# Peptides against a protein of PDB entry 8OXM, part 72

Target 1, 371 residues: chain A of PDB entry 8OXM
Amino acid sequence: FKAEFRLAGGVNLPKIIDCVGSDGKERRQLVKGRDDLRQDAVMQQVFQMCNTLLQRNTETRKRKLTICTYKVVPLSQRSGVLEWCTGTVPIGEFLVNNEDGAHKRYRPNDFSAFQCQKKMMEVQKKSFEEKYEVFMDVCQNFQPVFRYFCMEKFLDPAIWFEKRLAYTRSVATSSIVGYILGLGDRHVQNILINEQSAELVHIDLGVAFEQGKILPTPETVPFRLTRDIVDGMGITGVEGVFRRCCEKTMEVMRNSQETLLTIVEVLLYDPLFDWTMNPLKALYLQQRPEDETELHPTLNADDQECKRNLSDIDQSFNKVAERVLMRLQEKLKGVEEGTVLSVGGQVNLLIQQAIDPKNLSRLFPGWKAWV

## One batch from the design tools (peptide; aimed at target 1 P216)

Design b2_p24_2_s4 (made by RFdiffusion4, then SolubleMPNN; from b2_p24_2, 13 letters changed)
Fold by OpenDDE base, seed 3:
Structure b2_p24_2_s4 (fold): chain B 371 residues (1-371), chain A 24 residues (1-24)
Amino acid sequence: as target 1 above (371 residues)
Amino acid sequence: SEKENLEKLAAKQAKAMQEAFEAE
């Protein structure tokens, strides 16, 4: 370890530590404090298993469909080292950094990221109709710019095309795998982009198995497919490569139903894997200060010994776990809203749900659905 | 100026986009 560390941004002020490995290689490590890095570690194992399934299939292997994984070294229940993917940046940092963000650079006459946030916060407690109108006004005055990421990084046209393709494939794979696993909290700081590969790295995997739907402001989208995410795909948007990669990923997931159910069942009943949403976690996720600088004392999870009788906890937990498994089985059968869909029909429904401005306008303002 | 640097960057990007579109 070097004696010097940098604070990364974010609510838990993760420490970026430069570590010299025993191999003499310098590796950046993100030390998250108080995050359940076990949840991240477990989800990385699930992603590795999904990648194994994707590599076995010729169609997904030929397309290099993978979800990017990172090493998690849990040091304790509440501390660990994320091996920081060297050369990754949060998409939010690229897009909406207050000083040098791509929106400010390419769209200087649009609303600032702060103005957008403020407008959406002002309507947070308002009707869905009022949220939708303000969201549409924000979207009209905050146009997507994420196409410029690949254009800035890859000046050679052939390289640019390959990287845009890699990005689109990465979005597709992570979106479908994330949907199957019910991955939530996909805000712009929890999605990193690799500056060399243009692939996405999903971090902070603490909202899984659709637990985002039981937040005080429920998650209304299956994955992040916001206007900037789509803009990064280029002129084809969600059509062509993205849709085909989603379909091929979904086909592999559906054909691997038994394996995925068995894996998730083991994880749901692992007493060391706290995947359930609790009120403190919900407050933490949806009372994010606008400014990363306010050290809100993360309420020690220790003080809510809600001594619910162990028996009532176990019965309620088992019912939630069974419901999660049933819903996972439905997804893997293509059952959406009681209807069995083809792979193409299911993927189409998910894309439509993810891009619907009515769904996006209902999200918590901290999710930044206009980005 | 920051503005001139942004205009140069935008011009490089527009060119790269055009060249990439012609290469597709």
Scores: peptide ipSAE 0.089, ipTM 0.748, DockQ to the pose 0.013
OpenDDE base, seeds 1, 2, 4, 5: peptide ipSAE 0.019, 0.030, 0.012, 0.085; ipTM 0.517, 0.383, 0.340, 0.735; seeds 1, 4 fail the geometry check

Design b2_p24_3 (made by RFdiffusion4)
Pose (drawn by RFdiffusion4):
Structure b2_p24_3 (pose): chain A 334 residues (1-279, 317-371), chain P 24 residues (1-24)
Amino acid sequence: FKAEFRLAGGVNLPKIIDCVGSDGKERRQLVKGRDDLRQDAVMQQVFQMCNTLLQRNTETRKRKLTICTYKVVPLSQRSGVLEWCTGTVPIGEFLVNNEDGAHKRYRPNDFSAFQCQKKMMEVQKKSFEEKYEVFMDVCQNFQPVFRYFCMEKFLDPAIWFEKRLAYTRSVATSSIVGYILGLGDRHVQNILINEQSAELVHIDLGVAFEQGKILPTPETVPFRLTRDIVDGMGITGVEGVFRRCCEKTMEVMRNSQETLLTIVEVLLYDPLFDWTMNPFNKVAERVLMRLQEKLKGVEEGTVLSVGGQVNLLIQQAIDPKNLSRLFPGWKAWV
Amino acid sequence: SEYEEQLEEEEAEAKEEAREKLRE
C-alpha cells in the first residue's frame, strides 16, 4: 500500500489510495467514507446486466452497444470502496477550464464561464421570465465547442469517425439507462470522457431513483443532452444514430423487464442508509413502482411506443424551458 | 472563483436537505 493519499474534494472528503499488486502495477482506489455505496453497487450490477443483455441481443451486438462499468465494493452500511477510472478526463475540465478551456480557446469573443456563473447567480433571485430571458441570451452568445474534441485528438478520419460513433452510441445508451434508473446528478464533473475510446463514464452516481425532485432545485430533464453533447454527436444531431440506438436500448429493456425487476428487487429486505429512519419499505416500493411504470411505458395508464417515448425524452431534454429551471451549478448552457 | 464556491456551497446544502427529507 502507498504511504500517501489524496483528497478528491467535497464535504465528505473521499480518500484516494494507491495499491501495488503482485505484478507491480499501481491501481488507484477511492474509499468513500460517511457514504453508502450499496446504491452504487446496485447501479453497477444493473449496468452490468444491461451490458450483458445488449451483448446477448443480436440487434445491439452488431452496434456494439456497451456500458462502461467500474467495480464498487461496499464495506459497511456507511462506507465502501470503488475502482478509480484511469485514462479519463472530466468534461468540464476540457470545456470550461479557466486557463485552457475549449470555449476560451476557440471563441474568445463569447462570454466566459465566469460571466455566465455570475449571471446565473444574479438571476436565481428573479422570476421565471427573467431566468428564461437570461438563459436564452447566454445561449445566444455561447456556441458549442465540444465537436472539436475528437477533431483535436484523432487526426485520421477513420479513427475520428470510429471514435465519434462510439461516443454517440455510449451517450445514447447511458442516457437511456439513466432515464430508466432516474439518474439526476449529471453535471460536468460527474461525467468522464476517455482519451482513447471517447466513451462517457458515469462516476458519481450519488443520487438517483428520481431524487432530483427532492432537491430544492428540481431536475426537469431525464438525462444530460445539452448543446455541447448534441453538437459533438455530429451534424445530424439527435436524429440518426442517437435515436436509433435509444430505440434499440428501449426495445431491449422492454424485452428484459423481467430481468431488470429481478435485479432491482434486492431491496425491501436490506434497506440502505438514509431510508426507514426517524421511527415492504415505503420509498423502495415507490421506486420499484416508478421503475416498473417506466419499463412498461404505462405511466398514468397511457401507452407509449418506443419511438414515441424516445421522441418525448428528446423533446424534454432539449427543451430550453426545462433547462432554464435547472440548477445553475448543473451548467445547463454548457 | 467566488461564484463557483458559492455554487458549490449551495449544492452541498441542497444535498444535506435532501438527505433530511429522505430520512423523514

Design b2_p24_3_s1 (made by RFdiffusion4, then SolubleMPNN; from b2_p24_3, 12 letters changed; failed a check: too like the target's own chain)
Amino acid sequence: MEVEKKLKEEYEKALAELREKLRA

Design b2_p24_3_s2 (made by RFdiffusion4, then SolubleMPNN; from b2_p24_3, 11 letters changed)
Fold by OpenDDE base, seed 3:
Structure b2_p24_3_s2 (fold): chain B 371 residues (1-371), chain A 24 residues (1-24)
Amino acid sequence: as target 1 above (371 residues)
Amino acid sequence: MEVEEELKKKYEEALEELRKKLRE
C-alpha cells in the first residue's frame, strides 16, 4: 500500500488508495469505510448473471447490451476494497463540480448546483404541489449539458457517434436490469461514466429490491432518467435506440424469469446478504442538515443488536422476502399496477414514470433530480 | 397493503428510537 490516499468525491468520501500488486502493477482501489461491500459484491454477481443472459440472446448480443461490472473485495461487514474503475468519473463530478462543472462552463447564467439544491431543500417538508412548482423553476433555470461529455472526449464524428450509442445502450441496459432488481439510490455520485467507452458503471448497490420505497422520502422513479441522462443520448432522447434497447433487455429478463427468481430467492435467504433497509442505513442515505450536527463520527455503532425477539424477526423477514419475490415475479410477467403489459407497454410505463416531473420533484433533494 | 404499512410503521418507530438515542 502507498502511504498516500486521495479522496473521491461524494458523501462517503471514499479513499482512493494505490496498491502495488505482487506483479508490480499499481492498482487504484476505492476503499469504502462505512458501506457493506458484501452487498455490492453480491449485486455484481447478479449483474454478471444478467450479462450472461444478455449474451445468450442474439438481439441483445448484437447490440452489445451489458452492465459494466467491477471487482469487489469485501474485507469486513463495513469495509472493503472496490477496484477503482480507472478512467471513470462520477457523472456528478463532470456535471456539477463546484469549480469547473459542465453546467457552470456551458450555462454560466443558470442557477448554480448549490442554488438548485438549496431551493429544493427549502421545500423538502412542504406539499407535493410546492415541491413540483420549485422543481419546475429549478429545471427552467438549470438546463441540461451532458451532451457535451461525448463532444469533449470524442472529437472524431464517427467515434463520437459510436460512443453516444454505447452510452445510450449502457443507460438502457442498466435502467431495465436495475428496475428488475429494484436498484435504488441512483444519485449522480453513484453513477460513473467511463471516459473511453462512454459506458456507465453503477456503484453503491446497497439499495436493492425496492428498499428505496421504504425510505423516509420514498423513491418514486424506477431508475435515473433525468434531463442530463437524456441529454447525453443526443437529439433522439428516450426514443429510438434507448427505447429499443430497453425493450430488448426487458424481453431477455422476462424470458429468464425462472432463472432470475431462483437467483434472487437464494440471495434473499442468504444470512450474509443484508439487503433489508435498516434505520441506520436510511438515516445515512437521507440525513437532513438538522441531523448532521448530532452524528459525531465517533458513534461506533456498538453492536447493540437490538435483539428484537428472534421469533418475530424471522416471521417478519420471511414475509418481506416473499413480497420481494412476488413483486419480482410481477415485474417479470409485466404486471404493473394490477395490469399485464406487453414488453413495449411496460417499458413505456417505466420511461414515463422515470421522466415525470411530479415523480422527480418528490425525490430526496440529495438525489438531485434536476441533474 | 396492511403488511407494508405495518412494516413502514415499525421502521419509522425504529428510526425515531434511533434518532432519540443519537441525541442522548
Scores: peptide ipSAE 0.016, ipTM 0.412, DockQ to the pose 0.045
OpenDDE base, seeds 1, 2, 4, 5: peptide ipSAE 0.011, 0.005, 0.009, 0.000; ipTM 0.460, 0.329, 0.417, 0.249

Design b2_p24_3_s3 (made by RFdiffusion4, then SolubleMPNN; from b2_p24_3, 13 letters changed; failed a check: too like the target's own chain)
Amino acid sequence: MEVEKKLEEMYNKALEELRKKLAA

Design b2_p24_3_s4 (made by RFdiffusion4, then SolubleMPNN; from b2_p24_3, 9 letters changed)
Fold by OpenDDE base, seed 5:
Structure b2_p24_3_s4 (fold): chain B 371 residues (1-371), chain A 24 residues (1-24)
Amino acid sequence: as target 1 above (371 residues)
Amino acid sequence: SEVEEELEKMYAEALAEMREKLRA
């Protein structure tokens, strides 16, 4: 193990460590806490199942629609190592790194990432109207630059085009599968990009089954489709390849309803898989960056199991699990806002919800909806 | 195929224009 570590960002500040194996190969490893590793491991198995469904369909197989997965290795009762995808970078590190982020390099006259965050933090407790106005001002003075990722990495025009298509397909597949599973907390440090494939790797899968909607600042978008995410697709944006890949992914998910419901039901009732949002986790996810300095790592979550009567906890848990299954069934039937939609209608609604600046302005400032 | 070739052409042109703007 090297003595130096990097923080990947996210909740338990996962440590990226470089390890030399007994085979003399350097391997980058992500070290996380026990509970996060279980959640990530379970969600990786669900993604592998979704990949199997996508590979069985001729239209999704021809388009190479897959979710990038990583291996979780438990090391101890309290720690584990994620096999880190070598040659990945957080999109936030590329875009908004304090030293040499792409926004600072390509748009030096725009607001700094810090100025944008400060402006949105100042209005965090204000009306939705005030949040929207400040978000629009931030967006006007912070223009997207993620197109430059592929331009920096891929000098050949044909390779560049192929990699941008791979990126667009990866965004589409992960967005639709993430929506079906109710995956939240999709901030810029929880999404990695592979520097060779241009595919996305989603990490920190601890907010699932729409539990992001019960956060103190509820999540208002189905997936991350912010201006930089769209800019990486090129001039067509969400139209053409992205929309078509979303529709084909959604078609496979809807046609696999029974399989998806059965698997999610098993997971929801697995006593080893804690998917429920607790108040401490909610507070931690939506802490202010200024408050991160005072929260000593000595919050041992002593599982003060508040001895609420086991019977009342079990009844409340079962009602939440039933509601999650019911909402999953609605999504897989195309039921949105009480109306049954076609695949194209459902995908269109989700895209419109994800790009709506009113929805984006209501997100927690730490999610960085302007990036 | 034809739509992908037309998109590839539009993107090669847009890349050339962007590279010219970045060299200026």
Scores: peptide ipSAE 0.021, ipTM 0.408, DockQ to the pose 0.012
OpenDDE base, seeds 1, 2, 3, 4: peptide ipSAE 0.013, 0.005, 0.000, 0.005; ipTM 0.367, 0.343, 0.273, 0.347

Design b2_p24_4 (made by RFdiffusion4)
Pose (drawn by RFdiffusion4):
Structure b2_p24_4 (pose): chain A 334 residues (1-279, 317-371), chain P 24 residues (1-24)
Amino acid sequence: FKAEFRLAGGVNLPKIIDCVGSDGKERRQLVKGRDDLRQDAVMQQVFQMCNTLLQRNTETRKRKLTICTYKVVPLSQRSGVLEWCTGTVPIGEFLVNNEDGAHKRYRPNDFSAFQCQKKMMEVQKKSFEEKYEVFMDVCQNFQPVFRYFCMEKFLDPAIWFEKRLAYTRSVATSSIVGYILGLGDRHVQNILINEQSAELVHIDLGVAFEQGKILPTPETVPFRLTRDIVDGMGITGVEGVFRRCCEKTMEVMRNSQETLLTIVEVLLYDPLFDWTMNPFNKVAERVLMRLQEKLKGVEEGTVLSVGGQVNLLIQQAIDPKNLSRLFPGWKAWV
Amino acid sequence: TAEELLEEKAEEREEARLEELEEE
């Protein structure tokens, strides 16, 4: 074990450690004290199940739809450990870096990230109209730059297109799974982009199962589909590869709702922390019902096709009205 | 109640995030 450890930041102060194995290769682990990783363990298990189901289905096997997973090992009710992701860079560090940010490098005339943060802080005390106007003004003077990422990393057109296609597929699949699982904490620091495979990886998974509505600032989108992601998917935008991949993933989930419910039914017997406190679990049953409704496409008794559900999700995600009410730290304009 | 504790924790988390944004 290495004698030194680093802090990853945050109120809980997670610890980062390095271990040297028998082969001598250093492996980085993240021990997360005062936090419950049992929910993250369930998230990783359902991620692996979805990846296996996508691999089993011939329609998705050809499209090579995969979900990037990292091992999470719970150690106690209030602690655990997880595998650190190597060879990945934060999206916000690439895009909105103060020193060498992509938006500053490509569009110096556009508004800086500090100006946008100042405007968002000044407008949080305003009403809906002023928030919508400021958001539209910010979007008018802040063009997406993320499309240049592979252009700056993959000079060969074949490799560049392969990486862009893998990025688009991974974004569609992660977005579909996050909507199904109600993942809400999807700001720039929770998503890591690989420098080689260009596949997005979700690392935080801190809050899910429709927890953004509980937060003071409700989460009005099911997944992150901001202007930068859409521009980086290509000229076609959401139409094309993203829509088809979303439809295929939704079909696979509708075909495997039995396996998904079997995986998620680990609750109601060993409830995790932050629940059933302050004296058939109530919130567990509620989230199981919500997941079942999402999977069956019933909601309030209404039937919805896979294509219609995908179109509705795209409309909700790209709607500026929903983006205006989001948390300013979520970086909806980014 | 359990839901009131979750709301209190959620409010504390939002305040801590706003303080970080003010510092920036």

Design b2_p24_4_s1 (made by RFdiffusion4, then SolubleMPNN; from b2_p24_4, 16 letters changed)
Fold by OpenDDE base, seed 5:
Parts: sequence; structure tokens; C-alpha cells
Structure b2_p24_4_s1 (fold): chain B 371 residues (1-371), chain A 24 residues (1-24)
Amino acid sequence: as target 1 above (371 residues)
Amino acid sequence: SELEELKKRAEKLYKEMLEKLKKE
């Protein structure tokens, strides 16, 4: 192991360590606590099942629609290592690194990432109208740059075009699978990009089954489809390849309803899979070290009120599990807001919800909805 | 600068892509 480590961000501040294998290959590894590793390991098995379903369908197989998975390696009873694909970087490290982030390099006259975060933290306790106005000002003065990732890494125009399509397909597959499983906490440090494939790797899978909606600041989007995520797709944005890949992924998920319900039911009733939102976990998710720098001491009063609202959810574990299964069944039937939608109608609604600046402005500032 | 060359290359790649999309 090298003596140097990097913090990846997320709940338990996982350490990225560089390791030289017995084969002489350098491998990046993430060290997490036991409980996070178990949640990640379970969700990786669900992703492998989703990949099996996607490979069986001719339309999704032809498009190479897959969600990227990683290996969880237990080191001890209390710790484990995630074996990362060598050559992954957090999208947040590329976009908003304080020293050399792509926003600072390509848009030096825009607001800094720190100025954007500060402005959104100042309005965190304000009305939805005030949050929306400040979010629109931030977005106007912080223009997307993620298109430059593929252009920096892929110098040949034909390779660049192929890798941008691989990126767009990866965003589509992970967005729809993530929506079906109710994945939350999709901040810029929990999404990695592979520097060779341009595919996304989703990490820190501890917020699942729509448990992000019961956070003190509830999640208002089905997946991350922010301006930089869209900018990485190029000039077509969410239209064409992205939309078609979402529709084909959703079609496979809806046609696999019984299999997905059975798998999720087994997981929800596994006493060793802690998927429920705990008040302490909720507090920790919304008290990130990046957000601590401007936390005025007045937050101690609101922490008590948020703890009370989460403790009054003394709903029996079984009622919460039944509600999760019912909502999963609705998604797989195309039931949205009490109406049955076609695959195209459902995908369209989800895209509109994910890109709506009113929904994005309501997210917790540490989610960085302007990136 | 290397950054200005990357920006010019970006604009070229976007134009070439727009021309391909008009032919589909």
C-alpha cells in the first residue's frame, strides 16, 4: 500500500488507496466500513441481475446497455476494500476540484464552485421561490463543461464520438436502473467515470428504495441528469440516443417485473441488509465536510426538529417494506401519479422531472444540483 | 494555449457532428 490516500467523499469518508498487486499492476482500491460495503455488495448483485436481463434482450444487447459493477472484497469483520476499475475518477474531482477543476479551467470568469455552494447554502432554509431564483442565478453564472472530459481523453474524432455514445448509454442505463431501485444520494463524488471506457460507476449505494425522499431535505429528482451530465452527451442532450436507451432499458425492466419484485422482496426481508433510513444516517448524509465550512451554530435547533420528524416514522418495518414493494410494482407497471403510462410516456416524465430547475433547486446544497 | 486549442477542437467536433445529424 502507498502511504498516501485520498478521501472519496460520501458517508463514511472512504479512503482511496493505491495498491501494487503481485502481478506488478497498480490498482486503486476504496476502503469503507463494513455496513456500507454490505449495502454496496448487495446492490452490485442486483446490478449484475439487471445486466443479465439487459444482455438477454436483443435491443439492449445490441446497444451494449450495462450498469458498471465493482468487486467488494472483505478484508476483516469491520472493513473491506472495493476493487475499483483502474482509471476511474469522481466526476466531482474532474469538474469542481479546487485547484484545477474543468469549470475553473474552461470558464475562469464564471462563479467558483465555492461561490455557487455558498449562495445555495445561504438560501437553504428559505422559500422554494427564493431557492429557485438563486439556483437560476447560479446556473447562469456556472455554465456546463463536462463535454471537455471526452475531448481531453480521446484525441481521435472517431474514438471521441464512440466514447461519447458509451457515456450516453451508461447514463441512460444507470438512470433507469437507479430509478427502479430508488437509488438516492447521487452527488458528484458518488459517480465515477472510467477514463478508458467513458462509462459511469455508481458508488455508495446506501440510499436505496426511495429512502432519499424521507431525508430532512427530500430528494426531488428520480436520478442525476444535471447540466454537466447532459453536456457530456453533446449537442443532442437528452434527445435521440439517451431517450432511446432509457426507453429500451425501461422496457426490459417492465418485462422482468416478477423477477425484480422477487429479488427485491428477498432483500427487503434480509435482516442483514439494513436499507432503512436511520435518523443518524440521515443527519450524516446532509452534514458533509464540504458543507461544514459555513454551518452557522444556529443549525443545532433545526437538527432537533428534523430528528423528531424522522422518529415519528415509527412505522413497523413490515409496513415500510410493503410500501417499497408496492411502489416498485407501480414503477414496473408504469404507474406514475395514479396514471398508467407507456414506456415512452414514463421515460419522458422521468426526464422532465430530473431536468426541472424547480426540482433541482430544492435539493440539499451538498448534492450540487448546478453541476 | 493548450486550452484554446482544446476549445477550437471542441467547436470543430460539434460542427462535424451537426452535419452528421442533418444527414440522418
Scores: peptide ipSAE 0.026, ipTM 0.398, DockQ to the pose 0.012
OpenDDE base, seeds 1, 2, 3, 4: peptide ipSAE 0.008, 0.008, 0.008, 0.007; ipTM 0.419, 0.403, 0.370, 0.387

Design b2_p24_4_s2 (made by RFdiffusion4, then SolubleMPNN; from b2_p24_4, 15 letters changed)
Fold by OpenDDE base, seed 5:
Structure b2_p24_4_s2 (fold): chain B 371 residues (1-371), chain A 24 residues (1-24)
Amino acid sequence: as target 1 above (371 residues)
Amino acid sequence: SELEELKKRAEKIYEELLKKMEEE
């Protein structure tokens, strides 16, 4: 192991370490706590199942629709290492790094990432109207630059086009599967991009089954489809390839209802898979430092033995699990707001919800909805 | 600057891509 480590962000501030293998290959590894690694490992198995379903369908297979997965390696009873794909970077590190971020390089006259965050934090406790107005001002003075990622990495025009297409397909697949599984906490440090494939790697999968909606500041979007995410797709944005890939992914998910419900049911009742939102976890998720570099001391989750009064917790747990299964069944039937939608209608509603500046302005400032 | 050359290259790639997408 090298003596130097980087913080990746997220709940437990996971450490990125560089390791030289016995084969002489350098590998980046992420070190996390036990509980986070278990949640990530379970969700990686669900993603592998979704990839199997997508590979069986001819339309999704032709489009190479897959979610990028990573290997979880347990190191001890309390720690493990995520084996990262070599050559991944957090989208936040590329876009909004304090020294050399793409926004500062390409848009030096725009607001700094810090100024944007400060403005949104100042209105955090204000009305939705005030949040919307300040969010629109921030967005006007912080223009998207994520198109430059593929342009910097892929100098050949034909390769550049192929990689932009791979990116757009990866966003579509992960957005729809993420919506079906109710993935939350999709901030810019929890989404990596592969510098060789232009595909996304989603990390820190501890907010699932719509548990982001019960946070003190509830999540108001089905997935991350912010202006920089859209800018990476190029001139057509959410239209054409992205929409078609979302529809084909949703079609496979809706045609696999029984399989997905059975898998999620087994996971919800696994006593070793803690998917429920704890108040302490909720507090920690929304106490993100202004500076991504500030070492907030990891509140050791070890010390609060909240004595689970076993009997009242079991009845409350079963009712939450039943609601999660019912909502998953609704999504897989295309039931949105009490109406049955076609695949195209459902995908359209989700895209509109994800890009709505009123929904984006209501998110916790640490989610960075203007990026 | 290297950044201005990247921007010009980006614009040119964008124009060529618009033409290809009108053909699909």
Scores: peptide ipSAE 0.020, ipTM 0.450, DockQ to the pose 0.012
OpenDDE base, seeds 1, 2, 3, 4: peptide ipSAE 0.009, 0.008, 0.008, 0.000; ipTM 0.405, 0.412, 0.357, 0.342

Design b2_p24_4_s3 (made by RFdiffusion4, then SolubleMPNN; from b2_p24_4, 16 letters changed)
Fold by OpenDDE base, seed 5:
Structure b2_p24_4_s3 (fold): chain B 371 residues (1-371), chain A 24 residues (1-24)
Amino acid sequence: as target 1 above (371 residues)
Amino acid sequence: SELDALKKKAEELYKELLEKMKKE
């Protein structure tokens, strides 16, 4: 192990450790707490199952629609190592790094990432109207630059076009599968991009089954489809390749309803898989950067053994699990807001919800909806 | 059916995951 570690972004500030293997290969490893590693490991298995479904369908297989997965390796009862995807970078590190972020390099006259965050934090407790106005001002003075990722990494025009297509397909696949599973907390540090494949790697999978909707600031978008995410797709944006890949992914998910329901049912009733949102986790996820200095709650894993009185909690848990299964069944039937939609209609609604500035302006400022 | 084989494989992968998580 090298003595140097980097903090990755995200909830439990996972430590990136460089390790030399017995084969002499240097490997980056992400060290997280036990509970997060378990949640990530479970969700990686679900992604592998979704990938199996996508590979069986001719239309999704031809498009190479997959979710990038990583190996979780537990090290001890209290710690584990994620096999870090070598050659990945957080999209937030590329876009909004304080020293050499792409926004600062390509748009030096725009607002700084810090100015944008400050403006949105100032209105955090304000009306939805005030949040919307400030969000629109921030967006006007903070223009997308994520197109430059592929342009910097892929100098050959044919390779550049292929990688932009791989990126667009990866966003589409992960967005639809993430929506079906109700993945939340999709901030810019929880999404990595592979510098060789241009595919996305989703990390920190602890907010699932729409538990982001019960946060103190509820999540208002089905997935991350912000202006920089769209800018990486090129001139067609959400139209053409992205929309078509979303539709084909959604078609496979809807046609796999019984399989997906059975998988999720087994996971929801696993006593070892804590998917439920708790008040401490909710507070931690939506802490202010200013409050991060003093509240290091060492969330000692030991204090989560608040002996919840078993009987009343089991009934409340079962009702939440049933509600999650019902909502998953609705999504897989195309039921949105009490209406049955076609695959194209459902995908269109989700895209419109994800790009709506009114929905984006209501998100927690730490989610960085302007990026 | 192909669906039953996927269900069974899902349950097996889940059991293997649970067994790994219990041995750790």
Scores: peptide ipSAE 0.018, ipTM 0.473, DockQ to the pose 0.020
OpenDDE base, seeds 1, 2, 3, 4: peptide ipSAE 0.011, 0.012, 0.008, 0.008; ipTM 0.449, 0.414, 0.373, 0.376

Design b2_p24_4_s4 (made by RFdiffusion4, then SolubleMPNN; from b2_p24_4, 12 letters changed)
Fold by OpenDDE base, seed 5:
Structure b2_p24_4_s4 (fold): chain B 371 residues (1-371), chain A 24 residues (1-24)
Amino acid sequence: as target 1 above (371 residues)
Amino acid sequence: SNEELLKEKAKKLYEELLKKMEEE
């Protein structure tokens, strides 16, 4: 292990460590806490199953639709290492790095990432109307630049086109699989891009089964489909390849209902898989940068013996698990807002919800909905 | 500049993309 580490973005400040393997190869590794590693490990197994379903279907196999996975290696009872994909970068580091982010390089006269964040934090406690107006002003003065990622990395035009298609397919697959599993906290530091494949790697999978909707600032979008995410697809945006890949992924998920329900049921009742949102986790996920200075909770996991009556906890847990299974079954039937939709109708509704500036303006400012 | 080269490349790639979209 090298003595130098970098902090990756995200809630739990994961440490990136460069390691030389016994094979003489340098590998980057992400070090996280125990509980986060377990949640990530469980969700990686679910993604591997989804990939197996996608590989069995001819239409999704021809399109190479996969969600990128990584290996979780437990090191101790309190620590583990994620085998990090070498040659990945957080999309937030590329787009909004403080010194040399793509927004600053390509749009030097736009608002800084800091100015955008400050404006949205100032209206955080205001009306939805005031949030919408300020979000529209921020968006007008902070134009998308993520198209330049593939243009910088892939100099050959034919390779560039193939990598832009790989990116678009990766966004579509991860968006639909993420929606079915109810993945939240999809901020710009929890999504990596592979510099060789242009595929996305989703990390920090601790907000699942729509638990993002019960945060103090509830999540209002089914997945991240912000302006920079769309800009990376090129001129067609959400139409053509992206929409078709979403529809084909959704078709495979809906046709695999029994398998998906059975596996999620086993996971929801695993006493070792803590998927439930708790007040401390909610506070930590939505901490303000100004509050980060005071609340270093040394979460000594040791002291809060909240001896709440075991019986009331178990009954409340079972009711939440049943509600999660019912909502998953609805999604897999195409039931949205009490109406049964076709695959195309359901995918269209999800795209419209994800790109709606009214929904985006209501998100927690740390999610950076303008990026 | 690297930015000017990227803008010229973007223009060529846009023209090639339009041509491929007309063929599908």
Scores: peptide ipSAE 0.024, ipTM 0.333, DockQ to the pose 0.011
OpenDDE base, seeds 1, 2, 3, 4: peptide ipSAE 0.012, 0.014, 0.006, 0.007; ipTM 0.414, 0.368, 0.334, 0.368

